# Designs tried in a protein design run: peptides against a protein of PDB entry 5JXT. Part 80

Target 1, 319 residues: chain A of PDB entry 5JXT
Amino acid sequence: SLLPKKEINVYIGMSEMQVKWYQKILEKDIDAVNGAGGKRESKTRLLNIVMQLRKCCNHPYLFEGAEPGPPYTTDEHLIYNAGKMVVLDKLLKRIQKQGSRVLIFSQMSRLLDILEDYCVFRGYKYCRIDGSTAHEDRIAAIDEYNKPGSDKFIFLLTTRAGGLGINLTTADIVILYDSDWNPQADLQAMDRAHRIGQTKQVVVYRFVTDNAIEEKVLERAAQKLRLDQLVIQQGRAQVAAKAAANKDELLSMIQHGAEKVFQTKGAFGTMAEKGSQLDDDDIDAILQAGETRTKELNARYEKLGIDDLQKFTSESAYE

## One batch from the design tools (peptide; aimed at target 1 Y61)

Design b2_p29_5_s2 (made by RFdiffusion4, then SolubleMPNN; from b2_p29_5, 12 letters changed)
Fold by OpenDDE base, seed 3:
Structure b2_p29_5_s2 (fold): chain B 319 residues (1-319), chain A 29 residues (1-29)
Amino acid sequence: as target 1 above (319 residues)
Amino acid sequence: MMKELQEQLEKFWENIKDIPLEEMQKFFE
């Protein structure tokens, strides 16, 4: 039998450059951020802000004119200017030393371009598949990665391209560099490594920028996933009956979750204090804190019934 | 600086929390 997946949310602070860009994005559209206009801001305008904030959480070089230069050379700046890259760089060294192989998923093909530059800079051998990869090249990349004695350590994938039923059971580590809005897409990505033929414990690291939009996205994805699980377990018939009860308790749980998010001197404190010079103890502390917060997050949503979760989705749709 | 950024993020979240997850998903597809 396959061992259950171990899933760990890795809460990561922003670099100084990311904080500066994150502030600049919010300040540029402060009227939409504050809701000051009394008119409900267009959903498109708000979602465009979310898109820019998610780019910032991934890497500041996703913005035009953010990369230092001339000269435009790949150097340590590619790593230290993004909190996720600092953690990734340390984590990959550990994964390689353990004799593991890793799948890295992102929603953003342009983030995979940065990860290719990083792989070349560190001398990591990799494969890549995204939405633009030809069918024949996808087959060739999968076969090259899966071959006995493959020297390919990393597979870079867009989450949606990885969802196409690919078998990558020759990897035992999955890194979700960012998250899909649909939690099922992330599960499908994990199931590329966690499938029949896997012989190792699959570990999934989900990178989440702490105190940022990605944490709110993760909470909503967890709510949706729990709702989908409950609907499958109870069948369609029971979903209709109980919708009436406890709005206030859910609001309290979301608010109390938010207050703790702001109080955690998480990886942000460590990143701000130590910069790019994380040691092995810092990584262990980040992973242990992430494992604790992941358990707390799951325990909050496991107590919620279908009725509790449906109210959150329905009231937001009709006002 | 961080406290102000957090307050701005919470205000922004209050403005978008009511957007259905399915609409967010379709926008980023």
Scores: peptide ipSAE 0.239, ipTM 0.832, DockQ to the pose 0.524
OpenDDE base, seeds 1, 2, 4, 5: peptide ipSAE 0.174, 0.130, 0.173, 0.022; ipTM 0.731, 0.765, 0.730, 0.477; seeds 1, 2, 4 fail the geometry check

Design b2_p29_5_s3 (made by RFdiffusion4, then SolubleMPNN; from b2_p29_5, 12 letters changed)
Fold by OpenDDE base, seed 2:
Structure b2_p29_5_s3 (fold): chain B 319 residues (1-319), chain A 29 residues (1-29)
Amino acid sequence: as target 1 above (319 residues)
Amino acid sequence: MMKELQEQIDKFWENIKDISLDEMEEFFR
């Protein structure tokens, strides 16, 4: 029987370079960040800022002129200048040693370019599919990855391109390097490995930049996913809505939940002293902290009813 | 530095929280 997938949010600090770029992005458009712009022009401008902040959380080399050089060579700087790459580099070594195979998903094709450079630099054999990949090349890449005794360790995919019904059950590890705004797109990506024909325990690692915009995006995506699940359940059964928590309790839970998340010095707060030199014990501590925070996040939303979650979505639309 | 950055992030989040996930999905599609 197919085992339930294990999902672990991996909370990752920013590198010094990422912090500097993140600050520069916020400072460049501080008036828009502070809401000083007119309503519509401000929305597009704000979404553009969100896009730049997401790039920063993924890798600072997604910005023009960010890569150190000359010479412009792939080296250890590709890893240590992005918190997610530091964790990825250690995690992939562990995954490979365990005899697992891994799907890596991103929203950004340009991040896959960086991950290709990384794979070449580390000597990892990989396949790639993105939105620009021709249909025949997609089939060839899937077949090459799935063949018995395939030497391809990594499959690099854009989340949407990977969502296209493909079977990748020859992988048992899924890394979501970033998250989709639609939590269903991420679920569809996970379902490439977590499907009939899978023989191993599927583990999903969701990378989340701690103390950044990605954490807030994850919280909103979790709310939407819970709401969707409850609506589907209610549509099948006139199940008496459990007594909705008072609106004020819910706002307090979100506010205190956000505040508690911000007060929780993530594992990286203790790791700021070790920089990019993570050992196996450090990775175990990060994964354990991530598992705890994931359980806490889920437990917050499991207590919420449909009316509670709908009020959150509606108030965020009318204020 | 980290405290100031967090305050900036929180302010920015307060300004974008009213943008629906569906609108964000449409913009980033």
Scores: peptide ipSAE 0.176, ipTM 0.762, DockQ to the pose 0.536
OpenDDE base, seeds 1, 3, 4, 5: peptide ipSAE 0.043, 0.015, 0.195, 0.024; ipTM 0.484, 0.423, 0.723, 0.602; seeds 1, 4 fail the geometry check

Design b2_p29_5_s4 (made by RFdiffusion4, then SolubleMPNN; from b2_p29_5, 13 letters changed)
Fold by OpenDDE base, seed 2:
Structure b2_p29_5_s4 (fold): chain B 319 residues (1-319), chain A 29 residues (1-29)
Amino acid sequence: as target 1 above (319 residues)
Amino acid sequence: MMEELQKQLDKFWENIKDIPLDEMEEFFR
């Protein structure tokens, strides 16, 4: 029987380089960040800032002139300059030692280029599919990965390209290196491994940069997913949901929930102290903290009714 | 440094929270 997937949010700190670039992005467009621009021009500008902040959370080398050089050589700097790469590097060693195989999803094809350089540098055998991959090459990559006794450890995928109904049940680990704004796209990515024919426990690691824009993106995606689930469960029946928490209680729960999440000095106190030199115990502590925070996040949204979530989504549309 | 970054992030989030998810999804497709 197919076991339920285990989902763990892995909350990850930024490297010193990421913090510097993140500050630089906010400072460059501070007037737009402060809402000083006219409403519509402000929106496109704000979305561009979000895009740059998401790039920063993924890897600082996504910016022109960020890579240290000359010489421009792939080295340990590719790993230690991005918090997600530090965690990924340790996690992949553990996954490989366990005899697991892994799908890595990203929204950014340019991040897959960095992950290819990383795979070559570490000697990991991989396959790749993105939006530009020809149909025949996609079939070949899938067949090469899925063949009995395949030596391909990693499959690198853009989330949207991985959503195209492919079967990758020969992998049992899924890493979401970043998140889609649509939680259904991430679910479709997970369903490449978590499908009929899977024989192992599927584990999903969602990387989330702590104290950054990605945490807020995750919260909004979780709200949307919960709303979608409640709409499906209620069907067409306007079941009178029990007394909706007052708008102010939801806002206070979101604000206090955000404040509590932000006040929780995450387990990344150890990343600030140890930097890139994480050991196996540090990874276990990060995963355990992530599992706890994931349960707390889910428990927060499980208490919300459809009217609570609909008011939240509708008010965010009219202001 | 981290506290100031957090304040900047909170301010930024307050300005983008009102952007509908569907419009964000369309922009990032």
Scores: peptide ipSAE 0.046, ipTM 0.643, DockQ to the pose 0.527
OpenDDE base, seeds 1, 3, 4, 5: peptide ipSAE 0.053, 0.036, 0.134, 0.023; ipTM 0.514, 0.598, 0.651, 0.566; seeds 1, 3, 4, 5 fail the geometry check

Design b2_p29_6 (made by RFdiffusion4)
Pose (drawn by RFdiffusion4):
Structure b2_p29_6 (pose): chain A 317 residues (1-241, 244-319), chain P 29 residues (1-29)
Amino acid sequence: SLLPKKEINVYIGMSEMQVKWYQKILEKDIDAVNGAGGKRESKTRLLNIVMQLRKCCNHPYLFEGAEPGPPYTTDEHLIYNAGKMVVLDKLLKRIQKQGSRVLIFSQMSRLLDILEDYCVFRGYKYCRIDGSTAHEDRIAAIDEYNKPGSDKFIFLLTTRAGGLGINLTTADIVILYDSDWNPQADLQAMDRAHRIGQTKQVVVYRFVTDNAIEEKVLERAAQKLRLDQLVIQQGRAQVAAAANKDELLSMIQHGAEKVFQTKGAFGTMAEKGSQLDDDDIDAILQAGETRTKELNARYEKLGIDDLQKFTSESAYE
Amino acid sequence: SEELAKDLKEAKENVEKSLELYKEQLEEL
């Protein structure tokens, strides 16, 4: 029995420093922000703003000249200058206290570099797979974290890095520092720890910058995820739109017994006998329209699970 | 492109709310 994973959006604010940088990004190109300029502009200008706001929502130190002036030290400012780092610090502390281990995913390798400095600062044992990591390296990195009684606690990965089918069931908590545009990428990262061999409840925490660009980014991905489900669930429809032996058999046998029983004429003919007054015609049209409504209202309401013929139906016996 | 410009404009308007949320979360810790 594999427990369904718990996925939680953790909505996070921004530090005072992030607001300063967030405002500068929006100010430096306020024209595009207010939707100015021609409609002919290429997508490049707006996408550059998206990248900067994404970096800003992650950590201000991703911008050069942002860390407090030279010389540079690695201290508490690494934590308190990014809203996500503040929430993560107490979250990681609580995770270790309850005997849990955690996979931390991110879109940006420069952020895992910042998380490296944090792990060394707090004394956390950790592993990293980067996507810019050789094959033999990440094999050892997987094994080191999966070793029985492992010294490691945190596993730093990029959402794409490892490839398909790698196993990290020796962890039961997943933290998505930032989200991906295509939902299948984040969902694959969760299934590093949420797969066969996982014994404990998998909990996934997704850091989201509330009232900022990442909240809006998230709704789009939730929509695209919902669209994918509808396509996959309806993937049986085109193969259904020939005729089975039973389907052909049912068409022929339908009402055949009643035909054999009949010596004279059938229904509408036996009761009225090829002569029809106005009242008889009106009853035929009223009974037909009623049947027509009930038939259409029944089938136009159905779903794929009712129309889909099982392959075992072809096993006529 | 127009939808993204609209989202950026709304994000600009909501910057103060995000800072207030950071201060509340920090106090809770």

Design b2_p29_6_s1 (made by RFdiffusion4, then SolubleMPNN; from b2_p29_6, 11 letters changed)
Fold by OpenDDE base, seed 3:
Structure b2_p29_6_s1 (fold): chain B 319 residues (1-319), chain A 29 residues (1-29)
Amino acid sequence: as target 1 above (319 residues)
Amino acid sequence: MEELAKDLKEVREKLDEALELFKKQLESL
């Protein structure tokens, strides 16, 4: 029988470089961040800020002129300048040692480019599929990954490309490097490994940058998922229509953790304490803390009714 | 059921359009 997926949110502090770039993004649009634009602030401007903050949470080298160089060479800096890469680098070593194979999903094809450079740098054999991958090349990549005795350890996918109904049950670990605004897209992605033919316990690690926009993206995704479940159960069509964040919700999301980011001179959390020198015990602590926070998050939303979730979306715009 | 499926499809399409606009904005930066 297929075992239920184990899903763990992995809460990761920003590197010092990410904090600096996160500050720079907020400072560039400080009037919008402070709500000083009022009714004149465009939803598009707020969406752009959210996007840049999400890029920063993924990797600072997604910004022009952020990569150290010349020379532009892949080195340990690719890892230590992004909190998610530090955790990923340690986690992949563990995953490989246990004889597992891993799918890594992102919303950002440019992050997959960084992950390719990382895979080459570490000597990890990988496959890649994104939105631009030709149909024949997708089939070839899937077949190469799924073949008996495949030496391909990692499959890099954009979440949307992974949603295309492909079977990747030869992997048992899923890393969501970032989250979709639509929780169903992430579910569809992880269901590439969690499908008929899977023989192992599927574990899903969802990377979440702590004290940043991604916590609010995750909360919003959890709210939406619960709302979608309740709408399906109760047959209430009208509630599904408010899927897009309003201006106040976007502003609240941008403001989340901003003050603490401005006050921070270094890295956050475990990244401040250990940086790239995370050991196996530090990873276990991060995973255990993540499992606890995941249970708490789920328990918060599982108790909510439709009316509570509708109120919560209105109240969370003011907190 | 069919109307609910249509409404869910329209919500998905609007979400996909918003996400495509967001991707185009990512590529322009």
Scores: peptide ipSAE 0.006, ipTM 0.313, DockQ to the pose 0.017
OpenDDE base, seeds 1, 2, 4, 5: peptide ipSAE 0.011, 0.000, 0.000, 0.000; ipTM 0.273, 0.274, 0.226, 0.285; seed 1 fails the geometry check

Design b2_p29_6_s2 (made by RFdiffusion4, then SolubleMPNN; from b2_p29_6, 11 letters changed)
Fold by OpenDDE base, seed 1:
Structure b2_p29_6_s2 (fold): chain B 319 residues (1-319), chain A 29 residues (1-29)
Amino acid sequence: as target 1 above (319 residues)
Amino acid sequence: MEELAKDLKEVRERLEESLKLFEEQLKSL
């Protein structure tokens, strides 16, 4: 029988470089962040701010001129300048030692470029599929990864490209490096490993930048998923799952953690205390804290009815 | 809010100065 998947949100502090870039993004558009643009602020401008903040949460080198150089060389700076990379680097060593194989999903093909450089730097053998990968090359990459005795440890995928019904049951670990706005896209990505033919316990690690916009992206995705489940269970097709985020919701998401980011000198949380010197005990503490917060998040939304979940999209704009 | 707006203005001014210095350094290369 297929074992149920275990999903854990991994809450990760920003590096010092991420905090500096996050501040710069907010400062550049401070009038929009403060709501001073009023009714004239375009939804497109707010969506652009959200996209820049999400890039910052993934890796600061997604911005032009952020990478240290010249010379432009792949080194430990690729890891310590992004909180998610610090945790990923430690977690991958553990996963490999356990004899597991891993799928890494992102929304951003440019983040997969950074992850390729990282894989080369660490000597990890990998496969890659994104939106630009030809159909024949996708088949070849899947077959090479799934081959009995394959030396490919990592599969790098964009979440949407991984959604194409492929079977990757030769992996037992899934890392969602970032989250889709649609929780169904992430579920479809997990179902590449969590499918008939899987013989191991599938574990999903969802990386979430703590005290940043990604917490609000996660909350919104959890709300939507619960609404979708309740609509299916109750047969109430008329509950229009509130479509794309409105301007006020986007503004509230941008404002979340902004004050704390401006008050912070250096890195956040465990990244401030230990930076790249995270040990195995620190990773265990992060995973345990993440498991607790994941249970609390799920328990919060499991108690809410359709009417409460529809109201919550309006009230969270004022906290 | 007013103190945060002051701090944000000071940080913006420092960032604009730092960006200007960086642009000047890039022009001197």
Scores: peptide ipSAE 0.008, ipTM 0.366, DockQ to the pose 0.046
OpenDDE base, seeds 2, 3, 4, 5: peptide ipSAE 0.000, 0.000, 0.000, 0.000; ipTM 0.309, 0.288, 0.309, 0.292; seeds 2, 3, 5 fail the geometry check

Design b2_p29_6_s3 (made by RFdiffusion4, then SolubleMPNN; from b2_p29_6, 11 letters changed)
Fold by OpenDDE base, seed 1:
Structure b2_p29_6_s3 (fold): chain B 319 residues (1-319), chain A 29 residues (1-29)
Amino acid sequence: as target 1 above (319 residues)
Amino acid sequence: MEELAKDLLEVRKKLEESLELFKKQLESL
């Protein structure tokens, strides 16, 4: 029988460069961040801020002029300037030593470009599929990855491209580098490895930037997933309509952790203490803390009814 | 809410100071 998948949220601090860019994004639109635009502030402007903050949480080099140069060279700076890359770099070494193979999913094709540069720099053999990949090239990449004795360690995918019913059961590790607003898209990505033909325990690592917008993206995704489950169980089709964040919810998400980001000089959490010098014990501590917080998050939402979940989406904007 | 509003005002002040520093750095280039 297929073993149940294990899902662990991996909470990661921002690098010093990410903190500086996160501050700069909030600074550019400070009147919107402070709610000074009131009812006149466009939902589009708030969505744009959320998208810039999510880019910052992924990698600062997603912004023009953020990469150090000239000369523009791939070096250790590609890793230490993003908290997620520091954790990824250590985690991939462990995964490889275990004889596992890994799927890495992102919402951002431009982040896959950075991950390709990283794979080349570390000497990891990889495959790639995104939204622009031709159908024939997708088949060829899947076949090359799945072939017996394949030397391809990593498969890089956009979450949407990975959703296309493909079988990648030759991988047993899934990394969600970022999360979709729709938790079903991430579930569909996990189900590429967690399918009939899988012989190993599938483990899913969901990267979440700690004390930032991504915690609120995760909470909202967990709320939506629980709500969808309860709606299916209770037959209440009408509840699905509140799927899009309102302006106040978006504002609350933008404000989450913003004060602490402005008070912070340098990096956050384990990134402040050790930076790129994370060892195997630090990774174990991050994974153990993440497993605990994941259980707590799930236990919080499992106790909530439909009416509570509908209220929490409105009240969490004022806490 | 009132504490959060005070904290956001203090954040705003720090941001205005940072933006002025950034403008000065841009003018010095």
Scores: peptide ipSAE 0.007, ipTM 0.360, DockQ to the pose 0.035
OpenDDE base, seeds 2, 3, 4, 5: peptide ipSAE 0.000, 0.000, 0.000, 0.000; ipTM 0.288, 0.281, 0.230, 0.278; seed 3 fails the geometry check

Design b2_p29_6_s4 (made by RFdiffusion4, then SolubleMPNN; from b2_p29_6, 10 letters changed)
Fold by OpenDDE base, seed 1:
Structure b2_p29_6_s4 (fold): chain B 319 residues (1-319), chain A 29 residues (1-29)
Amino acid sequence: as target 1 above (319 residues)
Amino acid sequence: MEELAEDLKEVRENIDKALELFKKQLESL
């Protein structure tokens, strides 16, 4: 029988460069962040701020002029300038040593470009599929990855491109480098490895930037997933309609952790203490802390009813 | 809605304070 998948949220601090860019994003739009614009900020402006903050959480080189240069060279700076890359770099070494193979999902094709540069720099053999990949090239990439004795260790995918019903059961590890606003898109991505034909325990690592907007994205996704489950169980189809964040919810998500980001000199958490010098024990501590916080998060939402979740989507924006 | 407006005002004041602290820290470098 297929073993149940193990899901772990991996909470990761920002690098010093990410903190500086996160501050710059908030400062540039501070009037919108503070709700000070006597003109009700457009939902579009708030969504743009959210998208910039999510880019910052993924990698600062997603911004024009952020990459150090000239000369523009791929080096260790590609890793240490993003907290997620520092953790990814250590985790991939462990995964490879275990004889596992890994799917890495992102919402951002431009992040896959950075991950390709990283794979080349570390000498990892990979496949790639995104939204622009032709149908024939997708088939070829899947077949190359799935072939017996394939030397391809990593498969890089956009979450939406991975949703296309493909079978990737030759991988047993899934990394969600970022999260979709729709938790069903992430589930569909996990189901590429967690399917009939899988012989190993599937483990899913969800990367979450700690003390940043991604925590609120995760909470909102967990709330929505629980609500969807309860609606299906109770037959109350009408409740599903509040799927899009309102302006006040978006503003609260932007404000989450902003004060601490402005007060912080340097990096956050383990990135401040060790930076790129994370060892195997530090990774074990991060994974163990993440497993605990994941259980706590799930236990919080499992106790909530439909009416509580509907209230919480309005009130928990401000906690 | 009124409680929401009050909470938003408090968060605004906290962000403004944090931004002022950040600016002072940059000027001290």
Scores: peptide ipSAE 0.019, ipTM 0.370, DockQ to the pose 0.032
OpenDDE base, seeds 2, 3, 4, 5: peptide ipSAE 0.000, 0.013, 0.000, 0.008; ipTM 0.271, 0.371, 0.270, 0.309

Design b2_p29_7 (made by RFdiffusion4)
Pose (drawn by RFdiffusion4):
Structure b2_p29_7 (pose): chain A 317 residues (1-241, 244-319), chain P 29 residues (1-29)
Amino acid sequence: SLLPKKEINVYIGMSEMQVKWYQKILEKDIDAVNGAGGKRESKTRLLNIVMQLRKCCNHPYLFEGAEPGPPYTTDEHLIYNAGKMVVLDKLLKRIQKQGSRVLIFSQMSRLLDILEDYCVFRGYKYCRIDGSTAHEDRIAAIDEYNKPGSDKFIFLLTTRAGGLGINLTTADIVILYDSDWNPQADLQAMDRAHRIGQTKQVVVYRFVTDNAIEEKVLERAAQKLRLDQLVIQQGRAQVAAAANKDELLSMIQHGAEKVFQTKGAFGTMAEKGSQLDDDDIDAILQAGETRTKELNARYEKLGIDDLQKFTSESAYE
Amino acid sequence: RKPFAERYNPEEAEAEDEELLERLEEELE
């Protein structure tokens, strides 16, 4: 029995320093922010703003000249200058206290570099797979974290790095520092720990910058994830839109017994006998429209799970 | 170990931003 994973959006604010950088990004190209300029502009200008705001929502030290002036030290400012780092510090502390291990995923490798300095600062044992990591390296990195009684605690990965089917069930908590544009990428990262061999409840925490660009980014991905479900669930429809033996058999046998019983005429003909007054015609049209409504209202309301014929129906016996 | 600012390489950061930007363009198609 594999427990369904718990996915929780953790909505996070921004530090005072992030606001300064966030405002500068928006100011440096306020024209495009207010939707100015021609409609002919290429997508490049806006997408550059998205990248900067994404980096700013992650950590301000991703911008050169942002870390406090030279010389550079690795201290508490690494934590308190990014809202996500403040939430993560207490979250990681609580995770180790309850005997849990955690996979931390990110879109940017330069953020895992910042998380490396954090792990060394706090004394956390950790592994990293980068996507810019050789094959034999990440094999050892997987094994090191999956070794029984492993020294490691945190596993730093990029959402895409490892490839398909790698197993990290020796962890039961997943933290998505930032989200991906396609939902299948984040969902695959969660299934590094949420797969066969996982014994404990998998909990996934997704850091989201509330009232900023990442909240809006998330709604789109949730929509695209909903659209994918509808396509996959309806993937049986085109194969259903020939005729089975039973379908052909049912068409022929329908009402055949009643035909054999009949010596004279059938229903509408036996009761009225090829002569029809106005009242008889009106009853035929009223009974038909009623049947027509009930038939259409029954089928136009159905779903794929009712229309889909099982392959075992072809096993006529 | 040197701090992040001393190990920060602008060229690498720009290359990474470009790769991410290309992925974003693909996703918007």

Design b2_p29_7_s1 (made by RFdiffusion4, then SolubleMPNN; from b2_p29_7, 12 letters changed)
Fold by OpenDDE base, seed 4:
Structure b2_p29_7_s1 (fold): chain B 319 residues (1-319), chain A 29 residues (1-29)
Amino acid sequence: as target 1 above (319 residues)
Amino acid sequence: MKSFAERFDPEEAAREDAELLAELLKELS
């Protein structure tokens, strides 16, 4: 029988470079961030801020002029300038050592380009599929990854492209490098490994930048998923109203952790203490803390009714 | 192999930003 998947949110501090770029993004639109634009503030402007902050949480090199140079080289700076890369680098070493194979999902194809550079730099053999990959090339990549005795360790996928019904049960680890706004897209990505033909315990690591907008993205996704489940269970054909984020919700998401980001000199959390020098004990501590926070997050939403879950308020999550 | 910075295409970056924003609008509007 297929074992239930284990899901762990991995809460990761920003690097010093990420903090700097996160500050820069907020400062550029500080009036909008503070809600000073009032009713005149464009929802599209707030959504653009959200997008830029999520890019920063993924990797600062997604911004022009962030990569150190000249000379420009693929080197250790690719890892230590992004908190998620530092954790990924240590985690992949462990995953490889245990004889597992891994799917890495992201919303951002340009992040997959960074991950390709990383794979080449570390000597990891990989496959890639994104939205631009031709159908024939997708089949070839899947077949190459799934073949008996495949030397491909990593499969890099955009979440949406990876959601297309493919079988990747030859992997047992799933890393969601970022989260989709639609939790069903992430579930569909996980189900590429967690399906008939899987012989191992599937473990899903969801990377979440701590004290940043991604915590609010995760909370909103968890809320939506629970609402969808309750609607199905209660047989209420009430169209799970696409809970449109209002401006105040978007502002609350943007403001989350912003004060701490402005007060911080350098990196966050374990990244401030050790940076790229994380050891196995540090990774175990991060994973254990993540497992605890994941249980707490799930327990919070399991207690909420449909009416509570229809209102995305920052306050209702603390009652 | 050229670094990510050496391959940085502002037009590609702008296209992805537009796609990401369109998806945000679809999911949050």
Scores: peptide ipSAE 0.657, ipTM 0.959, DockQ to the pose 0.605
OpenDDE base, seeds 1, 2, 3, 5: peptide ipSAE 0.649, 0.647, 0.650, 0.656; ipTM 0.958, 0.958, 0.958, 0.959

